# Ledger of designs, part 77: peptides against a protein of PDB entry 6MBK

Target 1, 240 residues: chain A of PDB entry 6MBK
Amino acid sequence: GFEMVNFKEEGFGLRATRDIKAEELFLWVPRKLLMTVESAKNSVLGPLYSQDRILQAMGNIALAFHLLCERASPNSFWQPYIQTLPSEYDTPLYFEEDEVRYLQSTQAIHDVFSQYKNTARQYAYFYKVIQTHPHANKLPLKDSFTYEDYRWAVSSVMTRQNQIPTEDGSRVTLALIPLWDMCNHTNGLITTGYNLEDDRCECVALQDFRAGEQIYIFYGTRSNAEFVIHSGFFFDNNSH

## One batch from the design tools (peptide; made by RFdiffusion4, then SolubleMPNN)

Design b2_p8_3_s4 (from b2_p8_3, 6 letters changed)
Fold by OpenDDE base, seed 5:
Structure b2_p8_3_s4 (fold): chain B 240 residues (1-240), chain A 8 residues (1-8)
Amino acid sequence: as target 1 above (240 residues)
Amino acid sequence: SLSFPSID
């Protein structure tokens, strides 16, 4: 019912190939297609993950490394998804000197500097880990792991990570949701949830779309977005 | 897709 299209001004998005009605389930993404902390554990990163306390404690960093490992793997299942990701972001880690100077008069400057400092420290730590840890030898990052790589991966995760339930529904985990996160954003209601019975992320149409129209969704706060379990949707008008 | 400011 939809196709990926590169729109001139908006970049990649989804276009309807048929008429889609409001509240129609037009998009679902099974767990097996998601990039999750669990898929990171089951990847080439798994052995290192099992030995590094920071990777274990910080799922966002685990996802960042998962992205980097898969990006560096020509045969990765997620290559088509990764290629759709921006090469740069409008996150604090990409702020230019003039933007930072502008923020010096604001309280936000402390948060920006903190993020820079923390990210740099994380990079330095993991650079050493990749160079010295035995389980890092098989990583495609062994010979090339730059701050730019890490900055990109961290920023990708910061802007795209979602909270989803674990398979048993007992806790939450972090996930990147391919295809779904390609939808361009509009104001409205969150129409995305996680169906545990079918073990998939589900998105229903915010409004009617005609064949040939771009499909827009409201996914709320992208960072740490949490979806309702069992096909629940948030119908709260949280414009951000 | 959109990018949003986030704190690590």
Scores: peptide ipSAE 0.022, ipTM 0.637, DockQ to the pose 0.112
Fold by OpenDDE base, seed 2:
Structure b2_p8_3_s4 (fold): chain B 240 residues (1-240), chain A 8 residues (1-8)
Amino acid sequence: as target 1 above (240 residues)
Amino acid sequence: SLSFPSID
C-alpha cells in the first residue's frame, strides 16, 4: 500500500502505491518491531539498566541508550530504521550561537539553558558510568560515547517517543515506532491507536490518498524543549 | 529484520 521515498523538500516520507480511502487501516506496526523500554531491558543494555537508578526511573533516557547501542551494532535489527533518522534536529541542543543570542530576548531562553544544562549533566553522569561500571564493558558504545552521540540520541527520543500500553495492558511504557514515524506531519485528527488484542500500533488514513501521493498523518502535540510524549495516542482498539 | 520496501 505504500513505499518509503526521499522527497526533495521534506526528506523521508511515505508514498501511497495504491488508492487509500479515509479511515482505512493502511499501516500497522507489531510490538516486536518497536524500540521500547522493554526491548532495551532485553538487550545488551539490560544488565546495566537493572543496576542504574536513572535508567530505571527515566524511560526516555533508557530509549536513548538503547538507540545508541543499536546504532553501534552493525547487525542490529533496527539498523534500517536508525539509518532513516535525521542526523540533526531543530531541538535546543542543536541551536547555533546566533540563534541562542536571538532567543535571549524571549522567554524561551530559560528553557534552552535548562535543556543544555540537564543534557550536559546527564552526559557527564553516564560517561562516568560507562567508564567504570562492570556491565558497561559489554556495550558496543563503550569506547565511542561522545556528547554528540548523546545529544543525537536524546533529541531523537525527545521528538519521536510515544506512550503505549505494556503487553498486559496494565501500565504504560515508552516506544519509538519505526515506519509510522516516517510519515510527515499534517494538521488534523489523530488517527493512530494501539490494538491490544493484536498487540500492534494501528494507523488509519486521515483522508483519501491516491496512488503516488504522499501520506500525511497527525502525530499530536510535540515539544522540542522537553521530553514530551505524544498526547493523542490512545490505547483502545477502534478509537479513531 | 525491519524492511521498508513497498508494503500493502
Scores: peptide ipSAE 0.016, ipTM 0.556, DockQ to the pose 0.023
Fold by OpenDDE base, seed 1:
Structure b2_p8_3_s4 (fold): chain B 240 residues (1-240), chain A 8 residues (1-8)
Amino acid sequence: as target 1 above (240 residues)
Amino acid sequence: SLSFPSID
């Protein structure tokens, strides 16, 4: 029903290959395809995760390291997804000097500086961990962990992380959702939910799309500038 | 919040 396309202005997106009706379930992504805190724990990162309090406490950082480990793994299941990710982001960590100078006149500068400070501190911490921790020896990033790597991973997670239920539905966890996050954003209603019975992320069409049209979805209040978890997941069957 | 939580 859809295909991945590199659109000239928007970059990668999804294009309908047939007519899609509003409210049609056109896209679903099983949990096993998601990059989650759980998949991080079950990866090569698992041993380190089990020993590092920050990884355990901060699911977003766990995802960032998971992303880095998988990127560094040529045989990673997620390589096709990772290759679709931007190399750079519009997040504050990538702001040019002129952009930062412009923001100096605004209250936003404090948030930018805070993000820089926090990210730098995190990098310094984990650089030391990777160099010294016994369980880090197996990480594919052991000999290649730069600040640029870290800011990329952090920015990837910051812009793409979603809240999804745990398998038992008792808690909320964080996930990157391959394929789904390739849809470009439009204004509208949230049409993405998580189906616990089928253990998958589901997206229904916001509107009718004709064959050849780009498929847009509403991400909610996501911003490249804001660390916002997509809350567009609903546990109940979409009333649609 | 624009920033990751601090590890401080």
Scores: peptide ipSAE 0.025, ipTM 0.685, DockQ to the pose 0.425; fails the geometry check
Fold by OpenDDE base, seed 3:
Structure b2_p8_3_s4 (fold): chain B 240 residues (1-240), chain A 8 residues (1-8)
Amino acid sequence: as target 1 above (240 residues)
Amino acid sequence: SLSFPSID
C-alpha cells in the first residue's frame, strides 16, 4: 500500500501506492521488528546491561548502545533501518559555536549546556566501563568508541524513541520503530497506537490519500524540529 | 519521546 521515496524537499518519506481512506489501518510493525530495551537486553549488550546500573535505569542510553552495537555488526537484522538514519542531527549536541552564542541570549542556553555536559559525562563513564568491564570485551565498541559515535546514537534515540507497552502491558518501555518513523510529519491528531493483542504498533490514516501522494502522520511533540531542546534524554540521574 | 495509546 506504500513505498519509501526520497522527496525533493522533505527527504525520505512514504508514498501511497493505492488509494488509502481515512482511518484505514495502512501500516503496522510487529514488536519483533522494533529496537527496544528488551532487544538490547537480549543482544550482545545483555551481559553488560545486567551489571550496569545506568544502563538499567536509563532505557534511552540502553537504546543508544544497542544502536551502536547493531551498527557495528555487519549481519545485524537492523542494518537496513540503521542505514536510513541521518549521519548528523539538528540537536544541541551538533550546534556550532555561533549557534551556541546566539542561544546565550535565550533561556534555552542552560538546557543546551546541561545536555552537552551530561552527554560528555556519560561518554566518559561508559568509555571507562567499556575499557575495564569484563562483559564489554565482546562488544564491537571495545576498540572503537568515540564521542562522535555516542553523540550520534544519543541524538538518534532522542529524535526517534517512542514509549510503548511491555509485552504484558504492565509497564512502559522505549522503542525505535522502523518504517513507521520514516513518515513525514503533518498537523493533525495522533493516529498511531499499540495493539497488545496482536503485539504490534499500528498506524491508521489521518486523511484520505490517493495513489502517488505522500503519506503524512502527526507525531505530536517528538522531534527537535518543533523544539530546539528535546527533553527525551533528561532523566533524574543525568549527572552520570 | 512519543507515547502510544493502546488499540484493541
Scores: peptide ipSAE 0.016, ipTM 0.563, DockQ to the pose 0.066

Design b2_p8_4_s1 (from b2_p8_4 with M5T A7S)
Fold by OpenDDE base, seed 4:
Structure b2_p8_4_s1 (fold): chain B 240 residues (1-240), chain A 8 residues (1-8)
Amino acid sequence: as target 1 above (240 residues)
Amino acid sequence: SALPTPSI
C-alpha cells in the first residue's frame, strides 16, 4: 500500500506503507477516475465542446477547461485531486521578468514567447466565447474567468497530461491521471502502461521500496508536457 | 508531481 504525503521540498508524493518489490503492480487507476477529453465532453463543458472547433482540435485546452469547470464545482468528483495540484508552476507562463531577460540571450526565449503568445491568444478567444456563446451560460466559470485561472489550468495540463488509448484502443487521447501523477520523478525506466482489458492505467514499482520510503516513478524522456512546452499547444492525433 | 519541464 501507499499513502499521499506532502513532502516539504517536493510537494505531494506517495509513500509506501509496506515493502513494495520491484516490478510489483502497486498502483492502478481505472479510466473512470481519469480526467480525459472524453470526460470533458461528458461534463457541463460538453455542449460548448460540441460547437467549438478549438476545443475539439486541442485536447489539452479541452482538459484545461475541464479542470477549470471541475475546480469551480464544489461537488466535483475530482475535487480531492484538484486540491493536490500546485497553485503555481515553474512553467514559462510563470517566469518573472528577470528570468525572461536572462533567457533573451538563449534560443529558449522563442519557446517562452511562443507560450506567452499562444496562451494569451487562447485566453482572449475563450474569454469572448465564454461571454457570448449560449452554451457557456452553464459553465461555473461564466462570471469568473481570469487569465490567472487559464494560466493555471494550462500549466496544470502541460505538466500532467498523458497519452492514453481510447476505450476501443483505436486511437490515442489525453488524460490527467489522478493519484498516479502524485508520484515524484526519478531517473529510470517507464513503469507505467495502460491495460485495455481492465481499462486502467497501471504502474509497477521501478525498484524495491521499503515501508516509509517515497515512491518515485520515471515520467519518460519525451512527454506530452515537453511537446506542449515547445509548441504551446497539443493537437489531438498529431504525432509531431 | 508535475512532469519535469525540460531545462530551458
Scores: peptide ipSAE 0.019, ipTM 0.643, DockQ to the pose 0.071
Fold by OpenDDE base, seed 2:
Structure b2_p8_4_s1 (fold): chain B 240 residues (1-240), chain A 8 residues (1-8)
Amino acid sequence: as target 1 above (240 residues)
Amino acid sequence: SALPTPSI
């Protein structure tokens, strides 16, 4: 077992409540608990999603709006998860002037400016959509949609989005994985996959953890964590 | 936990 703990330096994480062995399945998250493009389509956002080409084409933006709608909904099932998310991020969208000035001497400045420009353009587009589109009238964010809201949601999704299979396994979709994404990151091998038979995300322990120790996992490459598609750790021969 | 920011 494990418990959610607020660690002094690392913020929220998971702590083992018993000894956990390497390769033990200690954590699983059923599809019904995930925030997905499908759950966005099935929410109050669904009617707007069905008519907006950008939401349809960009699953990460659909997740960002889903996150904002659920955050603005006091009775949202995901409130306990959303309240654990950081209020700010170390992403380019949060860089201060001095950080940007420092980066001006680096190649990274182009990516920073690109992110700012793209995010600002997206916000301006969706601000107009929310103000004018008939299906936006029912959104809980209708009268409260700021750039800061959008920046936060985009950054939340950018840092936490994962690729998972669709229910039929025929395609890949995007998901936020509550509880699982509370694990802090360490270097290692991907120990998370998707079990289609049980329709759940599964995480096995990277190493032995003793009772009272923080549980760390390796997230793989972020922005598009394709770790679930590769099912790389479910190959029987993973001699960890 | 804040997931590692994508490498810029």
Scores: peptide ipSAE 0.021, ipTM 0.669, DockQ to the pose 0.080
Fold by OpenDDE base, seed 5:
Parts: sequence; C-alpha cells; structure tokens
Structure b2_p8_4_s1 (fold): chain B 240 residues (1-240), chain A 8 residues (1-8)
Amino acid sequence: as target 1 above (240 residues)
Amino acid sequence: SALPTPSI
C-alpha cells in the first residue's frame, strides 16, 4: 500500500504504491509496535521506573528515557524507527541567541525560559539518578548521558507523543507511533483512531491518493500536540 | 515528519 521515501523538502514521508481511496484503512499500527509508557516499564528502564517518582508521574519523560535507551541499544526493535527521527528540532530548546532575542519583545520569552529551566532541571536530576541509582547501571546510556541527548529525546517526545487508550480502555497513556508519524501533514480532518478490539492505531485516507503520490494526513492543530486517539475518528472541524 | 511543536 505504501513505502517510506525521503522527500527533498519534507524529509521522510509515505508514498502510495497503489491507488488508495478516501476513507480507506491504509495504515494500522498494533500496540506491540508502539513505544509506550508500558513498553518503557517492560524495558531495561523498568527497574528504574519502578523506583523513580518522576518517571512514574511524567509519562513524557518515561518515553524520552525509553527512546534514549532504545537508541543506545543496537538490537532494539525500534532502531529502524529511531533512525528516521530528526537529529534536531525547531523547538524552543534549540533556539539560537538571535531567536531568543527576537522573542524578548514578546510574552513567549517567559515560556521559552521556563522550558529551558525545566529541561535543565530535569537533566540535572536524572544525571544524578543515572550516576547513583543501582538500577541505572544496566542502562545503555549510563556513561553517555548528555544534555544534548536529553534535549533531543524530550523534543522528540514533545513533537511526536500521542494519547492512546490503555489496553483495557480504562485510561489514557502516551505513545510514539512508528510509521504513522512518518506521514507528513496537510490541512484536513483527523483520520486516525484507536481500535481497542484489534488493539491497534488505525489511519484512514484523508483523500484519494494515486500510486506514486505522497500520503498526507492531518494531525490536528499545532497547539494541541496531544493528539488524542479516541476509538472514534474525530470529524470535528477544529475551527482553530 | 515531526508533529507540530506545541505553540508556546
């Protein structure tokens, strides 16, 4: 149905290998392929997770550490996915001095500084944890945990985390969705949901695509990075 | 690609 392609201006994306019709289920990702808080708990990070209150309280940080551990693991199942991730991001954590100076005239500067401060504080905390906690000794990042690593992981999660249901559907958890998040964005309606019966993320085509065309999807508004994958396709016109 | 960064 599709293939991964590196598009010159847009980076990696998906290209149709056949004609795909609007509303056709062209892509699904089973839970077992997702990077979730649960998969983090079941990984080499699990012992540390079970003893660190911040990892337990902040699923995004758990995902960031999961991403770092898997990146540092040559045999990780997620290596093919991780290698497709950007090395840098246009997030506030990567702003240059001139960009920060420009923002000084705006109220956004306070949020930027807050993000810097919070991220730096988190890094300092976890650096100490990794150096001193017994369960950190088995982490592949034990001797190679830099601020740049942490900044990258946090930014990766910030730009790619999604809310999905737990297996029993009783709660919401966080996930990175490999393959699905390779689709580039276009304006339209949200065409992604979570099928609890089949325990998979499902994406239907926003429009007709011909063989050889890039497949675009709509992830919602930029302000709500928390894409909530509910069991129903959201047809809501986000009039933002 | 990366999802849109939350607007600060």
Scores: peptide ipSAE 0.021, ipTM 0.675, DockQ to the pose 0.105
Fold by OpenDDE base, seed 3:
Structure b2_p8_4_s1 (fold): chain B 240 residues (1-240), chain A 8 residues (1-8)
Amino acid sequence: as target 1 above (240 residues)
Amino acid sequence: SALPTPSI
């Protein structure tokens, strides 16, 4: 029903290959295809995750390390997805000196500096963990873990993480949703949800799309925690 | 695509 296309102004997106009607379920992604905190726990990162309090408390960091480990793994199932990710982002972590100087006249500068400081501190902490922790020895990051790697992974997660239910529906977890996150966004209503019965992310069409038209979805408002997450999700037990 | 970066 759709194909990935590189659009001149918008970059990669999805194009309809047939007519799609409003409210039609045109796209679904089973849990097994998602990059989640659970898939991170079940990966080569699992032993370290089980011993590191920060990885356990900060699902976004767990996903960032999951991305880095999978990117460094030639046989990773997620290689086709990871290769579609941008190499750089329009996030504060990529701002040049002149952009930061411009922002010094605004209230936003505090958030930018906070993000820089937090990311730098996290990198320094995890650099030490990777160098010293016994369960880090098998990580592909052992001999090559740069700030640029960490900045990229954190920015990838920041711009693409979603809240989804756990398999039993009892809790919320974080996920990257391959294929779905290739849709470009327009104004409208959220048309994506999670179907627990079929254990999949589901997207229905916001409007009618004709064959050959780009398929747009709506990310929602910043207050919508499910699919519009710009800040790291912290588990409540972080009394830090 | 990436989610729109928050308008700082």
Scores: peptide ipSAE 0.018, ipTM 0.643, DockQ to the pose 0.110

Design b2_p8_4_s2 (from b2_p8_4, 3 letters changed)
Fold by OpenDDE base, seed 2:
Structure b2_p8_4_s2 (fold): chain B 240 residues (1-240), chain A 8 residues (1-8)
Amino acid sequence: as target 1 above (240 residues)
Amino acid sequence: SAQPVPSI
């Protein structure tokens, strides 16, 4: 077992409530608990999604709007999850002028400017869509859609989106994985996969954890947060 | 959880 704990330096994380052995399946999250492109389509956002080509083409933006709609909905199933998300991020969209000035001497400045420009353009586009599109009238964020809201949602998705299989396993889709994404990161091997038979995300322990220890996992190489939950655990069969 | 921000 585990519990959510606010650690002083690392913020929220998971703490073991019993001894957990390496490779033990300690955490699983059924598809029905995930925030996915499919759950976005099945929400109040669905009618707008069905008519907006950008939402259809960019699953990360669909998730961002899904996150905003659910945040604005007091009775949302995902409120307990959303309330655990950071209010601010260390992403380029939150860089202060001094940080940007420091980066002006680096190659990273071009990526920062690109993110600012792209996010601003997306916001301007969707602000107009929300104000003018008939299906936007039912969105809980219609009268409360700021750039700050949008950059938060985009940053939340950018840092937490994962690739999972569709229900039939034929394609890959995007998901936020509540509870699982509360584990803090450490170096190691990917110990998370998707079990299609049980239709759930599964996480096995990277190492032995004792009762009272923080549980860490490896999120993989999150360059563009394209964490593909590969169905194949590389079980290093260290059975030798 | 502070998920690693993608390194720019």
Scores: peptide ipSAE 0.027, ipTM 0.699, DockQ to the pose 0.078
Fold by OpenDDE base, seed 3:
Structure b2_p8_4_s2 (fold): chain B 240 residues (1-240), chain A 8 residues (1-8)
Amino acid sequence: as target 1 above (240 residues)
Amino acid sequence: SAQPVPSI
């Protein structure tokens, strides 16, 4: 097996409790344990989701609101997971003035400003929705929805969202994968997939790990993270 | 842990 450990330099990670061989299925996470757009639809957010076009079109925002609603819910199933999330992130939304000034000399400044403006606009929009929409009345966010809350949730999703198939395998959706996302990263090959037959995320070992060694995985190319930074996941045909 | 933030 494995255990969660706080490593001094890398923060939380997974450590092997026995020898694990390369290609061994050592970790799996059933769909029912994932935070998904579908679980958001099935939550207290569901009625609002069903009537808000932006929530429907942008799965990352739906996950952000799902994360905020669950964080504000003491009895949430995901409380143990949410409590392991960082309180702050090294994302552009947390850059200080001096960091932004440094980036002004680079082409990256446009992306930073775009992300900041988009996030601020989204917050302003949803603040109004939460205050005025009938289906927002039962949300725990109604009386406490700050930009800091939204920034945190968006950054949490940005850094941890994964593409997975829908239950029927017909479409791609977004998910946060508890426990699995505790693994720290190394260079290598993607060793995580989704098993539709068993309806679970599966992770096989990238290499041999001995008992007591940290288990590293490779999340793949930064292309998805870069795409999220620039565009968010916008799904055109979420009419279903 | 958090996925590596894309180095801007």
Scores: peptide ipSAE 0.022, ipTM 0.673, DockQ to the pose 0.067
Fold by OpenDDE base, seed 4:
Structure b2_p8_4_s2 (fold): chain B 240 residues (1-240), chain A 8 residues (1-8)
Amino acid sequence: as target 1 above (240 residues)
Amino acid sequence: SAQPVPSI
């Protein structure tokens, strides 16, 4: 067993309530609990998604809007998860002027600027869509869609999106994985996979943990979704 | 949790 704990420096994490052995399956998250592109399509966002080519083409943006819609919905199933998310991130979209100025001497500045430009363009596009599209009228964010909201959602997705198989296993899709993504990061090996037979994300313990210890996982050097993030933020052809 | 920020 484990419990959610708010650690002072690390934010929310998981703490073992019993001894957990290395390689023990201690955590699983059924597909039904995931925030996915599919759950976005099946939500209040679905009608708009079905008519907007950008939402259809960019699963990360679909997840961002799904996250915003659910956050704005007091009765959302994902409220407990959403409330665990940081209010701010260490992503480039939150860099201060001095941080950006420091990066001007580096190659990273081009990526930062690209991310800023793309995010701003996306916001401007979707602001107009939300204001004018008939299917946007039912969105809970209709009258409260700010850049700060969008920045937060995009950053949330950027830092937490994962590639998972589709239900039929024929393709990959994007998901936020509640509870699992509460584990803080440590160095090691990826100990998370998707069990298609049971239709769940599964995590085995990286090491032995004692009762009362924080459970850490290794997210990988690059999230499998990083390529999708880069495609969404850095590829000019998707910068509508 | 502190999710890894993609290395820029």
Scores: peptide ipSAE 0.025, ipTM 0.696, DockQ to the pose 0.072
Fold by OpenDDE base, seed 1:
Structure b2_p8_4_s2 (fold): chain B 240 residues (1-240), chain A 8 residues (1-8)
Amino acid sequence: as target 1 above (240 residues)
Amino acid sequence: SAQPVPSI
């Protein structure tokens, strides 16, 4: 019922190929297709993950490294998804000097500098880990791990990470959701949830869409979309 | 595409 299209102004998005009704389940993504902390643990990164405290403590960093490892792997299942990701982001890590100067007049500058500092420190830490840790030897990043790589991965995760339940529903984990995250954002209600019974992300249409129209969704107010467990959708007008 | 960057 939809196709990926490169829209002139919005970049990649989804276009309806047929009429879609409001509240229609038009898109679902099984867990096995997600890039998760679990999939990171089950990847070539797994041995390192099991021994690195930062990877274990920070799921977003685990996802960033997972993304980098998969990007560097020509046969990765996620290559089609990864190739659709932006090469650059409108995140503080990509701000030009003029943008930073503009922000110097605001309190936001402290957050920007903090993000730069933290990211640089993380990169330095993991550069050393990749160079010295025995379980890093098999990583495709062993000979090519730049700050630009790390900046990209961190920014990718920051802009696309979602909270989903673990398989048993007992905890929350982080995931990148291929195909779903191709939808561009609009104001509205969260229409994405996680169905634990079917073990999939589910997205229902925010409104009626005609064939040929771009499908928009509301990501929520946080950078991390919170999914409702058990096919629930947060209809909270979280105009937060 | 990318989720809105948290408004700085």
Scores: peptide ipSAE 0.023, ipTM 0.688, DockQ to the pose 0.079

